# Peptides against a protein of PDB entry 6GMG: the designs that were tried, part 39

Target 1, 331 residues: chain A of PDB entry 6GMG
Amino acid sequence: DSDDRVTPPAEPLDRMPDPYRPSYGRAETVVNNYIRKWQQVYSHRDGRKQQMTEEQREWLSYGCVGVTWVNSGQYPTNRLAFASFDEDRFKNELKNGRPRSGETRAEFEGRVAKESFDEEKGFQRAREVASVMNRALENAHDESAYLDNLKKELANGNDALRNEDARSPFYSALRNTPSFKERNGGNHDPSRMKAVIYSKHFWSGQDRSSSADKRKYGDPDAFRPAPGTGLVDMSRDRNIPRSPTSPGEGFVNFDYGWFGAQTEADADKTVWTHGNHYHAPNGSLGAMHVYESKFRNWSEGYSDFDRGAYVITFIPKSWNTAPDKVKQGWP

## One batch from the design tools (peptide)

Design b1_p15_2_s3 (made by RFdiffusion4, then SolubleMPNN; from b1_p15_2, 7 letters changed)
Fold by OpenDDE base, seed 1:
Structure b1_p15_2_s3 (fold): chain B 331 residues (1-331), chain A 15 residues (1-15)
Amino acid sequence: as target 1 above (331 residues)
Amino acid sequence: AAAAELINKYGAEAA
């Protein structure tokens, strides 16, 4: 029950966090302790540590999405999303493969579609695009200059994104970022902003007008990336969970993981920060926990989800919520 | 089972 959500109390600015605990290759801690770490490591504005505000603590209290929310400065809109799908693998497996024992045709097709997504390639595509955007931002002092730089960069790389409409999420993402317009943020200066990445896991079979099989086992055709660009149309993602396949079965609607702007070239060494649920210390769910997972742990996902997207947004360079290096756990 | 441990059953949507 969302009514049990509580905003975590303020933590003193100079309070050091307690050690994180290992959990299946992840580093885990309670939300209050994450706030302590956040204040020491990620809170900096113009090089100065900041106490997490009540508003930020409230955002964080929403769970997995809260971690992305507090670090990105806005609730995820998921408009600029990337993925990678192996069409040849998908077609080949459908043609030459067969359902497992006890697996229906719909289950088989849904599973094959899920397995045809490459999380690592999807992540790499997002990083590639973020890099291009960052180069375009670096020397641009107004939006027009940014857009011109972006088009030039894309042309030089022969990137299919150069053919996107001017109104597409790709070109409009910066202007639609609240912190870009803030006086203490970007102040309408692109060179004060940087691209950052987060990931969302979700279910493909969300169309209530579709077959029950698609809702239970996935829609093989839904949320595929466009060829060349890797863009995923997220407009049909309504946070609807997978339908139960057996009595008593229930699934979660989504998971969010924060990456930011880590420069680690090896995807397997990147750290993804996420939460388990909204903070309900006095409720049945209990206190919120925060996890710092390696890419392998994050990208494995759960049976609740058959899609992953890697989303680009922007934050001011003056924020330290997306540092070049992220260390797992504490100390 | 793993999802139940690491993710809220109903998700974490903003109000």
Scores: peptide ipSAE 0.030, ipTM 0.703, DockQ to the pose 0.311
Fold by OpenDDE base, seed 5:
Structure b1_p15_2_s3 (fold): chain B 331 residues (1-331), chain A 15 residues (1-15)
Amino acid sequence: as target 1 above (331 residues)
Amino acid sequence: AAAAELINKYGAEAA
């Protein structure tokens, strides 16, 4: 019941976090303690730490999406999403593989499709593109300069993204970022912005007009990246959860993980911050917890989801919500 | 403890 959601109270700016606790290779804490950490580590504007505002605490209270929301400064639009799909593996497994004992054909195809996505390569593609964008942003003082730089970078790398339409999410993402237009943000100056990354896990079988099997076991053809670019059309993602396959079974609608702009080259050492559910300290779900997971822990996902996308957005460079280095847990 | 404890089954969606 979403009516049980509560905005976490303000934490004093000088309040230090309590130690995180380990949980399945992750670092875990209650949301109030994450606010304390956030104020000490991530809250900085122009080098000065800030108390998390009531608005930010309200955003955070929404759970996993709230972590990405408070750190990116906007509710995720998911328009600039990347993934990696091994078409050859998919075709080969469908041709030469067979359903497991008791597995339906639809279940088999859904599983094979899920397994044909490479989370690490998807993440790598997003990082590659973010790097290109950051180079294009670096000395651009208007959007036209940014776009020109971006096109040049793509041409030099012979990247298929150079063929995207000017109205595509790829080229329009910056201008559609609220913080880019804010006086205390980008102030319409691309060089004041940087690209950041978050990830979304979701279910492929969201089409209500499709077969029940696709809703239960996945749609093998849905949310595949375009060849060459790696772009995923997210327009049909409506936050619809997987359909139950057995009585009493239920699935969550999505999961979000915040990466930001970490410079760690080893994907396995990158830290992903996410929440379990909306904050309901007086409800059945209980208080919201925040997790800081390594890539392996994040990318494994849950049976609730068969798709993972890596999304690029932008934040002002003056924000410290996406530092070069993220330390897992506290202290 | 199961992995299911890390996320709820209903999720949270903002307007």
Scores: peptide ipSAE 0.029, ipTM 0.699, DockQ to the pose 0.253
Fold by OpenDDE base, seed 3:
Formats: structure tokens, sequence, C-alpha cells
Structure b1_p15_2_s3 (fold): chain B 331 residues (1-331), chain A 15 residues (1-15)
């Protein structure tokens, strides 16, 4: 019951975290201890540590989305999303493959579609685009200059994103970022902002007008990236979970993982921060836990989800919620 | 305020 959600209490600014515990290749801790780490490592504004505010603690308490929320400064809108889909593999497997024993045709098609997404290539595409955006931001002191720089960068790289409409989420993402417009944030100066990345796992079969099979086993045609750009139309993602395939089965609506702006070139060594559920210390779910996972652990996902997207947003450079290097666990 | 809440099915299984 969502009514059991509780805002974690404040932690003293100078309180050091307790050690994280390793678990299944991840580092895990309770939410209060993550707050302590966050204050020591990620809280800095203009180089000064900050106590996590009550508002930020409330955001965090929502679970996995809360981790992305507190670090990005806004609730995820997921508008600028990227993925990689191997169309040839998909077509070939549908043509030449066969359902497994006991697998329905719909289940087979859903599985094949899921397996045709490449998480690493999707992540790489997002990083590539974020790098282009960062180059466009670095010397731009108004949005017009940023957009001009961005178009130039895309042209130089012969990137298909150069053909996107001016109203596309790709071009509108910066202006739609609240922290960009804040005096203590970007103050409408693109050069004060940087691109950051988070990931969302979700279910493809969300169309209520589609077949029950698609809702149960996935919609093979849904949430595919556009050719050339890698952009995913997220407009139909309404946080609807997978439909049960058997009585009593239930699935989660989404999962979010925070990457930020790590410079580690090896995807497998990047750290993704996420939460298990909303904080309910006095409820049946219990206290929220925060996980710091390597890319392989994050990208593996769960059976609840058959889509992964890598989303770009922006934060002020004065924030330290997206440092170049993220260390897993504590110390 | 209208934020969706997460209830992770795997909870402690991920730990």
Amino acid sequence: as target 1 above (331 residues)
Amino acid sequence: AAAAELINKYGAEAA
C-alpha cells in the first residue's frame, strides 16, 4: 500500500556512511545510509556539501525513480530516450526460429523482440549523443547558440539527428529542464549545464486496445528506436506493468537506474544507482534499499520488463550528482 | 506530487 510510504529522516551533514554490503555483484545499503553517502559525495553545490533537503528526501523515498529524481533534480519525463534494435536479427529469428516447447507464438515473438535489443549499443548511443550535446553546451551562453552549435556538431558527424524537427524532444530538452531556468542553476546559460544519462526499464505491451497476448508477452513493434537516430518515442509509456500470465502473478511498472556523467570508457565498469521500492519502514515492504550495480547487473533487468531506454537530461555543472567517477559502495 | 511509486517485485532478491 502506497500509503505506507515514509520520508526518511534527515542525516547530519558530517555523518559518514556505514559500509555497504556486497550482494550479487552489487553494493547495497539502506536508504538512510545512502543519504549519508549522497551528502558526502554527491550533494555539493559550487563545491560545498549540502544536507539533503526534506523535499529531496521525499523524492528519494519513492524508490528507484527517487534515486534518479534526487540526482537529476526533476521527476523523469523520459522524452529524450535512446535504444538499439537489431532489425535483421529480429526478422531472421522470426523467419527461421521456432517457439520453444510450450511457448506460444505471441510469447515467442515477444521474446525475440526483447532479445533483439542491444543494451550496450543503446547505452553507447546515448553517451555519444550526450558528448555531442556537451560540446554544443560548452561555449554557448544562450539557447540559440546552443542549438546552432548542436546542429553544426551533428552535421560534422553526419548524424541523422540533424534532421529532427525543431520541436523534437532532442532540441527542446534543454529549455524544458527546470534547473536550466533557475538562477542558481543554469540561469538560462547553456554553458552552465551538462548532459547526464539515466535508464528506464519498462513493459512494451501497454496498449489497452491491443491483444491480451501483447499485454502478457510483449508488443514486438512497440518502443523501437527510429533508424539512424536511435530515438525512442516514449509517449505511449504510461507506466503500465506487464499483464499476469498466470493467476496471482504480478509485475512492477518500471525500474530506473542513474548513471550521470561517468567518463569510464568501458561500459562494463560503469556504476548504476537504483532503488528497490518506496520507503516503507513500518509497512510490509520494509525500508528502501539502494543498489549500486555495474552495467551488466543493471542491463540484465527483470522479467517484468522487455524494454530498456537510455535517457538524456541536463543538470547544472555546479551540482556533483553526476561526477566523472563513481565508486561502488562505501568506502 | 503525482509521481508514480515503485514496488519492486524482487526487493530483497536483488540483495
Scores: peptide ipSAE 0.035, ipTM 0.710, DockQ to the pose 0.129; fails the geometry check
Fold by OpenDDE base, seed 2:
Structure b1_p15_2_s3 (fold): chain B 331 residues (1-331), chain A 15 residues (1-15)
Amino acid sequence: as target 1 above (331 residues)
Amino acid sequence: AAAAELINKYGAEAA
């Protein structure tokens, strides 16, 4: 809930940002200052700088999800999600490992499962798929052409995604993107769109019918990527936070990080933009802050979450919310 | 410690 949420005021189009503050290896600023940066760097439509609209400011005000929302142009659906899970590591640790002193079996299994995910490989898989999609989009002027190109690309790479159903989020993602259908967006022309990536951190133990231990310490079997494709079934993600393990403990339901379409080959040098909470300048939480983190900082996550997914969506190429290079902080 | 400063206790989502 965001009972104290306030939409940040408009910032003058030509107002330059104040310097970001370093914070635990990240670049950090208040949401209003991020709006200034966004207008200078990311706001361009068809090469023209734009003031962030009231609607966009309202989206942004929702916190961590708001950063992804304003830059992707839609509320995250998270349907086309990728991850990497080391099944051999998981099985080996379960077989040969044991709970730490004071650690329950459920805690042990949850921890081992969490540690068996490889965030870097998950991210790389998403980038790989996004690249394939971008090649398929490049000269496709209708959805049929895009899908044909996509299937050909996947076949050439012997990618298991080629076997996905036509209704799969993988194939349906473009047609389900509002900006693809907009006249000033894709205008139903795939070649006017590009694939972009964001990440979601969330809790695995969301099944209310499962044991309390799974809700507290994680569900080792939940939200694993499908072999070969790397696709994660996100249908069971209902934004349910981790259950408290001690009295008074509370956890956040999710975190979102925006990557876009950076071309930096070194994952460790990529920049992820995310927010801390909804904007509540007059409330207990205070003003929303925006962070620009390197991959290491982003992928580390928090104890609130035991899953990370890397999600592909699409934006018009005319938008500058996903540039090839993102500079951390300001100046 | 750093986590507590970087994230809130309650996630916000659109209705």
Scores: peptide ipSAE 0.031, ipTM 0.708, DockQ to the pose 0.257; fails the geometry check

Design b1_p15_2_s4 (made by RFdiffusion4, then SolubleMPNN; from b1_p15_2, 8 letters changed)
Fold by OpenDDE base, seed 1:
Structure b1_p15_2_s4 (fold): chain B 331 residues (1-331), chain A 15 residues (1-15)
Amino acid sequence: as target 1 above (331 residues)
Amino acid sequence: AANAELINKYGQEAL
């Protein structure tokens, strides 16, 4: 029951966090202790530590999406999303593969589609694009200069994104970022902003007009990246969970993981921060926990989801919610 | 799944 959600209390600015606990190869802690770490490490505005505000604590209390929300400064819009799909693998497995014992044709096709996504390549594509955007932001003091720089960078790299419409989420993402317009944020100066990345896991079979099989086992044709660009049309993602395949079965609607702007070149060494559920210390779900996972732990996902997208947004450079290096746990 | 404890099945529906 969503009515059990509670905003975590304020933590003193100088309170140090307790050590994180190992959990499934991840670093784990309760949400209140994450707030302590966040204040010590990620809270800085213009180099000064800040206490997490009541509003930020409220955002955080929403669970996995709350971690991305508090660090990005806005609720995820998911408009600029990237993935990688191996079409040849998909076609070959459909042609030459066989359903497992007890697996239906629809289940087989859904599984093959899921397995045809490459999470590492999807993540690398998002990082590549974020790097191009960051170069375009440099020394651009208005949106026009940013867009001109972006087009030049794309042309120099012969990137298919150069052919995107001017109204596409790719070109409109910066101007649609609230913190870009804020006086204490970007103040309409692109050079004060940087690109950051988060990931969303979700279900492909969300079309209520589709077959029951697609809702249960996935839609093999849904949420594929466009060739060349890697862009995923997220307009049909309405946070609808997988349909139960048996009585009493239930699935989660989504999962979010925060990466930010880490510079670690090895994908396997990157750290992803996420939460388990909304904070309900007095309810059946209990207190929210925050996890810091390596890429392998994050990208593994759950049976609840058959799609992963890597999304680009922007934050002010004056924020320290997306540092170059993230360390798991404490200290 | 091995990581089922990390995501509560109903915990994110409140969003």
Scores: peptide ipSAE 0.031, ipTM 0.716, DockQ to the pose 0.185
Fold by OpenDDE base, seed 2:
Structure b1_p15_2_s4 (fold): chain B 331 residues (1-331), chain A 15 residues (1-15)
Amino acid sequence: as target 1 above (331 residues)
Amino acid sequence: AANAELINKYGQEAL
């Protein structure tokens, strides 16, 4: 029950984190200790450390989404999402493959669809687009200049995104970012903003009007990226979890991982920050834990999810929530 | 009801 959620207390600005604990190839800590790290490493505005505000601590307390929320400055809208899907692999496996022993046809199709997504290529696509956006932002002092630069960059690369409508989330993402409009943020100056990336894991079988099999085993046709652009229509993502396949089984509605703007070229060396659940220190779930995972650990996901998307948003360059280099754990 | 949709309800460690 969301009623057990508690806002973590304030941490002194000068308090250093305790060491993180290694866990299954990732670094783990309790949320309070992450706040300490965040204040030391990520809190900087215009080069000055900031105490995490009550509002930010409240956002963080929501769990995995809270990590992305506090670092991006807004609740994830997921409008500018990318993925990679191998249509040929999917078709070939459906045609030539066979269900495993005890596997239903629907389960087989759902599994094959899940396996036809390439998380690394999806991430690479998002990074590519973010890079293009960052180039377009760099010398643009108004939105018109940004859009013109963006179109030029896309044309030079012969990118299919150049054909997107002006109202597309791709072109509207910057103007729809609250921090872009804030006086202490972008102040309507694109050159003060940078593109950042987070990832969402979710379930494909969310359509309540669909078959029970799709809700249990996935909808093979749902949330596929558009050819050429890699854009995923996220409008049908309503945070509905996978339906139980057996009595007593329950699934989580989503997972979020924060990447930011790391410059590490090797995807396997990138660090993804995420939480396990909302903070309920006095409840059955317990205290929220924050994980810093390598890409392999993040992209592996859970059986709760059969889709992964890589989402682009924007933050002010004056924020240090998305540094070029992220160190896993502490110290 | 709306707030419940915005949170990770279950600990992933238990999954």
Scores: peptide ipSAE 0.033, ipTM 0.719, DockQ to the pose 0.114; fails the geometry check
Fold by OpenDDE base, seed 5:
Structure b1_p15_2_s4 (fold): chain B 331 residues (1-331), chain A 15 residues (1-15)
Amino acid sequence: as target 1 above (331 residues)
Amino acid sequence: AANAELINKYGQEAL
């Protein structure tokens, strides 16, 4: 029951976190303790630690999306999303493969499509693009300069993104970022901003006009990246969960993982921060827990989801919500 | 009341 959501109380600015505990190869803690860690590690504005505001605590209380929300400074719009899909693998498996024993044709096709996505390559594409954007942001003091730099970088790399429309999410993302326009944020200066990454897991079979089989087992053709660019059209993502395949079965609507701007080159060593559910300390779900997972733990996902997207947004460089290095757990 | 469209419906650990 979403009505059980509670905003976590304020934590004293100088309160140190309790130790995190291992959970399925990840570090785990209760949301209140994450707030303590956040204040010590991620809260810094212009080098000064800050108490998490009531507004930020409220955002955080929404669960997995709340972690991304509080760290990015805005509710995820998911417009600038990337993935990697192996079309040849997909076609080959459909042509030459067979359903498993007891597997329906629709289930087979959905599974093959899911398996044709490469999470690591999708993540790598997002990192590549974020790097290009960061180079374009440097020394650009207005949007025009940023866009010119971006086009030059793309041309130099012969990147297909150079052919995107000027109004595409790719080119419009910065101007549409609230913190870019804020006086204490970017103040309309691109050089004060940096690109950051988060990931969303979701279900492909969200089209209500499609077959029941697609809603149960996935839509093999939905949310594929565009060739060359890797861009995913997220316009049809309406946070609709997978349809039950058996009585009493229920699925989660989405999962979000915060990466930020880690510089660790080895994907397997990157840390992803996410929450399990909205904070309901007096409800059936209980208190929200926050996880700091390695990429393997994050990218594995759940059966609830058959798509993963890696999304780029922007935050002010003065924020420390996306440090170069993230340490898993506490201490 | 929390907007159900904006939150994770279930706990991941409970699934």
Scores: peptide ipSAE 0.032, ipTM 0.716, DockQ to the pose 0.115
Fold by OpenDDE base, seed 4:
Structure b1_p15_2_s4 (fold): chain B 331 residues (1-331), chain A 15 residues (1-15)
Amino acid sequence: as target 1 above (331 residues)
Amino acid sequence: AANAELINKYGQEAL
C-alpha cells in the first residue's frame, strides 16, 4: 500500500557510502546508501557538494521514478520521447510467423510487436537528438537563438524533426523546464543548460475502451515512433499496468532508468540508475534499493512492460547529476 | 497519502 511510503532520513554530508553489492551484472545498494553516494558524487551545484534536501529525499522515496526525479529536478513528463520500431520485421513476423503452442493470436501479435522495438536504436536516436540540442544550446543566450540554432542543425543533418510544429514537445521542452527559468538554474540562458536522457518502460495496452486481449497481451499499434523523427506520442500513457492473464497475477505500472549525459560511445558500457519500489522500511515491500545497471540489464526490462521510450529533458550545467562518466557501484 | 500512480509497487526481486 502506498501509505507505507517513508521518506529516508538525512545522511551526513561527509558520510561515505558503503560498498555496493554486485547483483546479476548490476550494482545494488539500499536507498540510504545511495543518498550517501549521491551527496559525494552527484550533489554538486556550481562545484559545491550539497546534502540531499528533504524534498529530494521525498522524491527519491517513490522508487524508480524517484531516481529520475531527484536527478532531473522534476517529475518526469515524458513528452519528448524516442523509440525505434522495425516495421518490416513486424510485418514479416506477422505474415510468416506462427503462434507458439497455447499462444493466442492476440498474444502472438503483442509479442511480435514488442520484439519489433529496438532498444539500442531508440537509445541511439535519443543520444543523437540530445547531441544536436546540446550544440544548439552551447552559444545561445536566449530561447530564440536556441531555436534558430536547433533548426539550422536539423537542416544541416536533413533531420525530419525540422518539420515539427513550433508547439511540439521537441521545440517547447526547454521553455517548459522549470530549472531553465530558475535564477540558480538556467536563468533563461540556454547555454547554461544541457540535454539529458532517461528511459521509461511501460505497458502498451492501456486503453480501457480496447479489447481485454490488448490489455492483457499488448496493443501492437500503440506507442509506435513516428517515421523519420522517432518521436513517440506519450499522451496516452496513464501509468496503467498490464492486465492480469491469470487470477492473482499482478504487474508493475512502470520502470524508470536514469542515464543523464554520459559520453561513453559504447551503449553497452553506459550505466542506468533505477529503483526497485517505493521506500517502505516498515512495510511488506521493505526498504527501497537502488540499482546501477549496464544498458543490457536495463534494456532487457520485464514481462510487465512491452514498450521502452528514451526521453530527453534538460538540467542546468551547474548540476552534477548527469556527469560525463558514471561509475557503477562503490568504490 | 502517497499518490499510487507515482509509485512502482513491486521490487525487482518480485519481478
Scores: peptide ipSAE 0.032, ipTM 0.717, DockQ to the pose 0.131; fails the geometry check

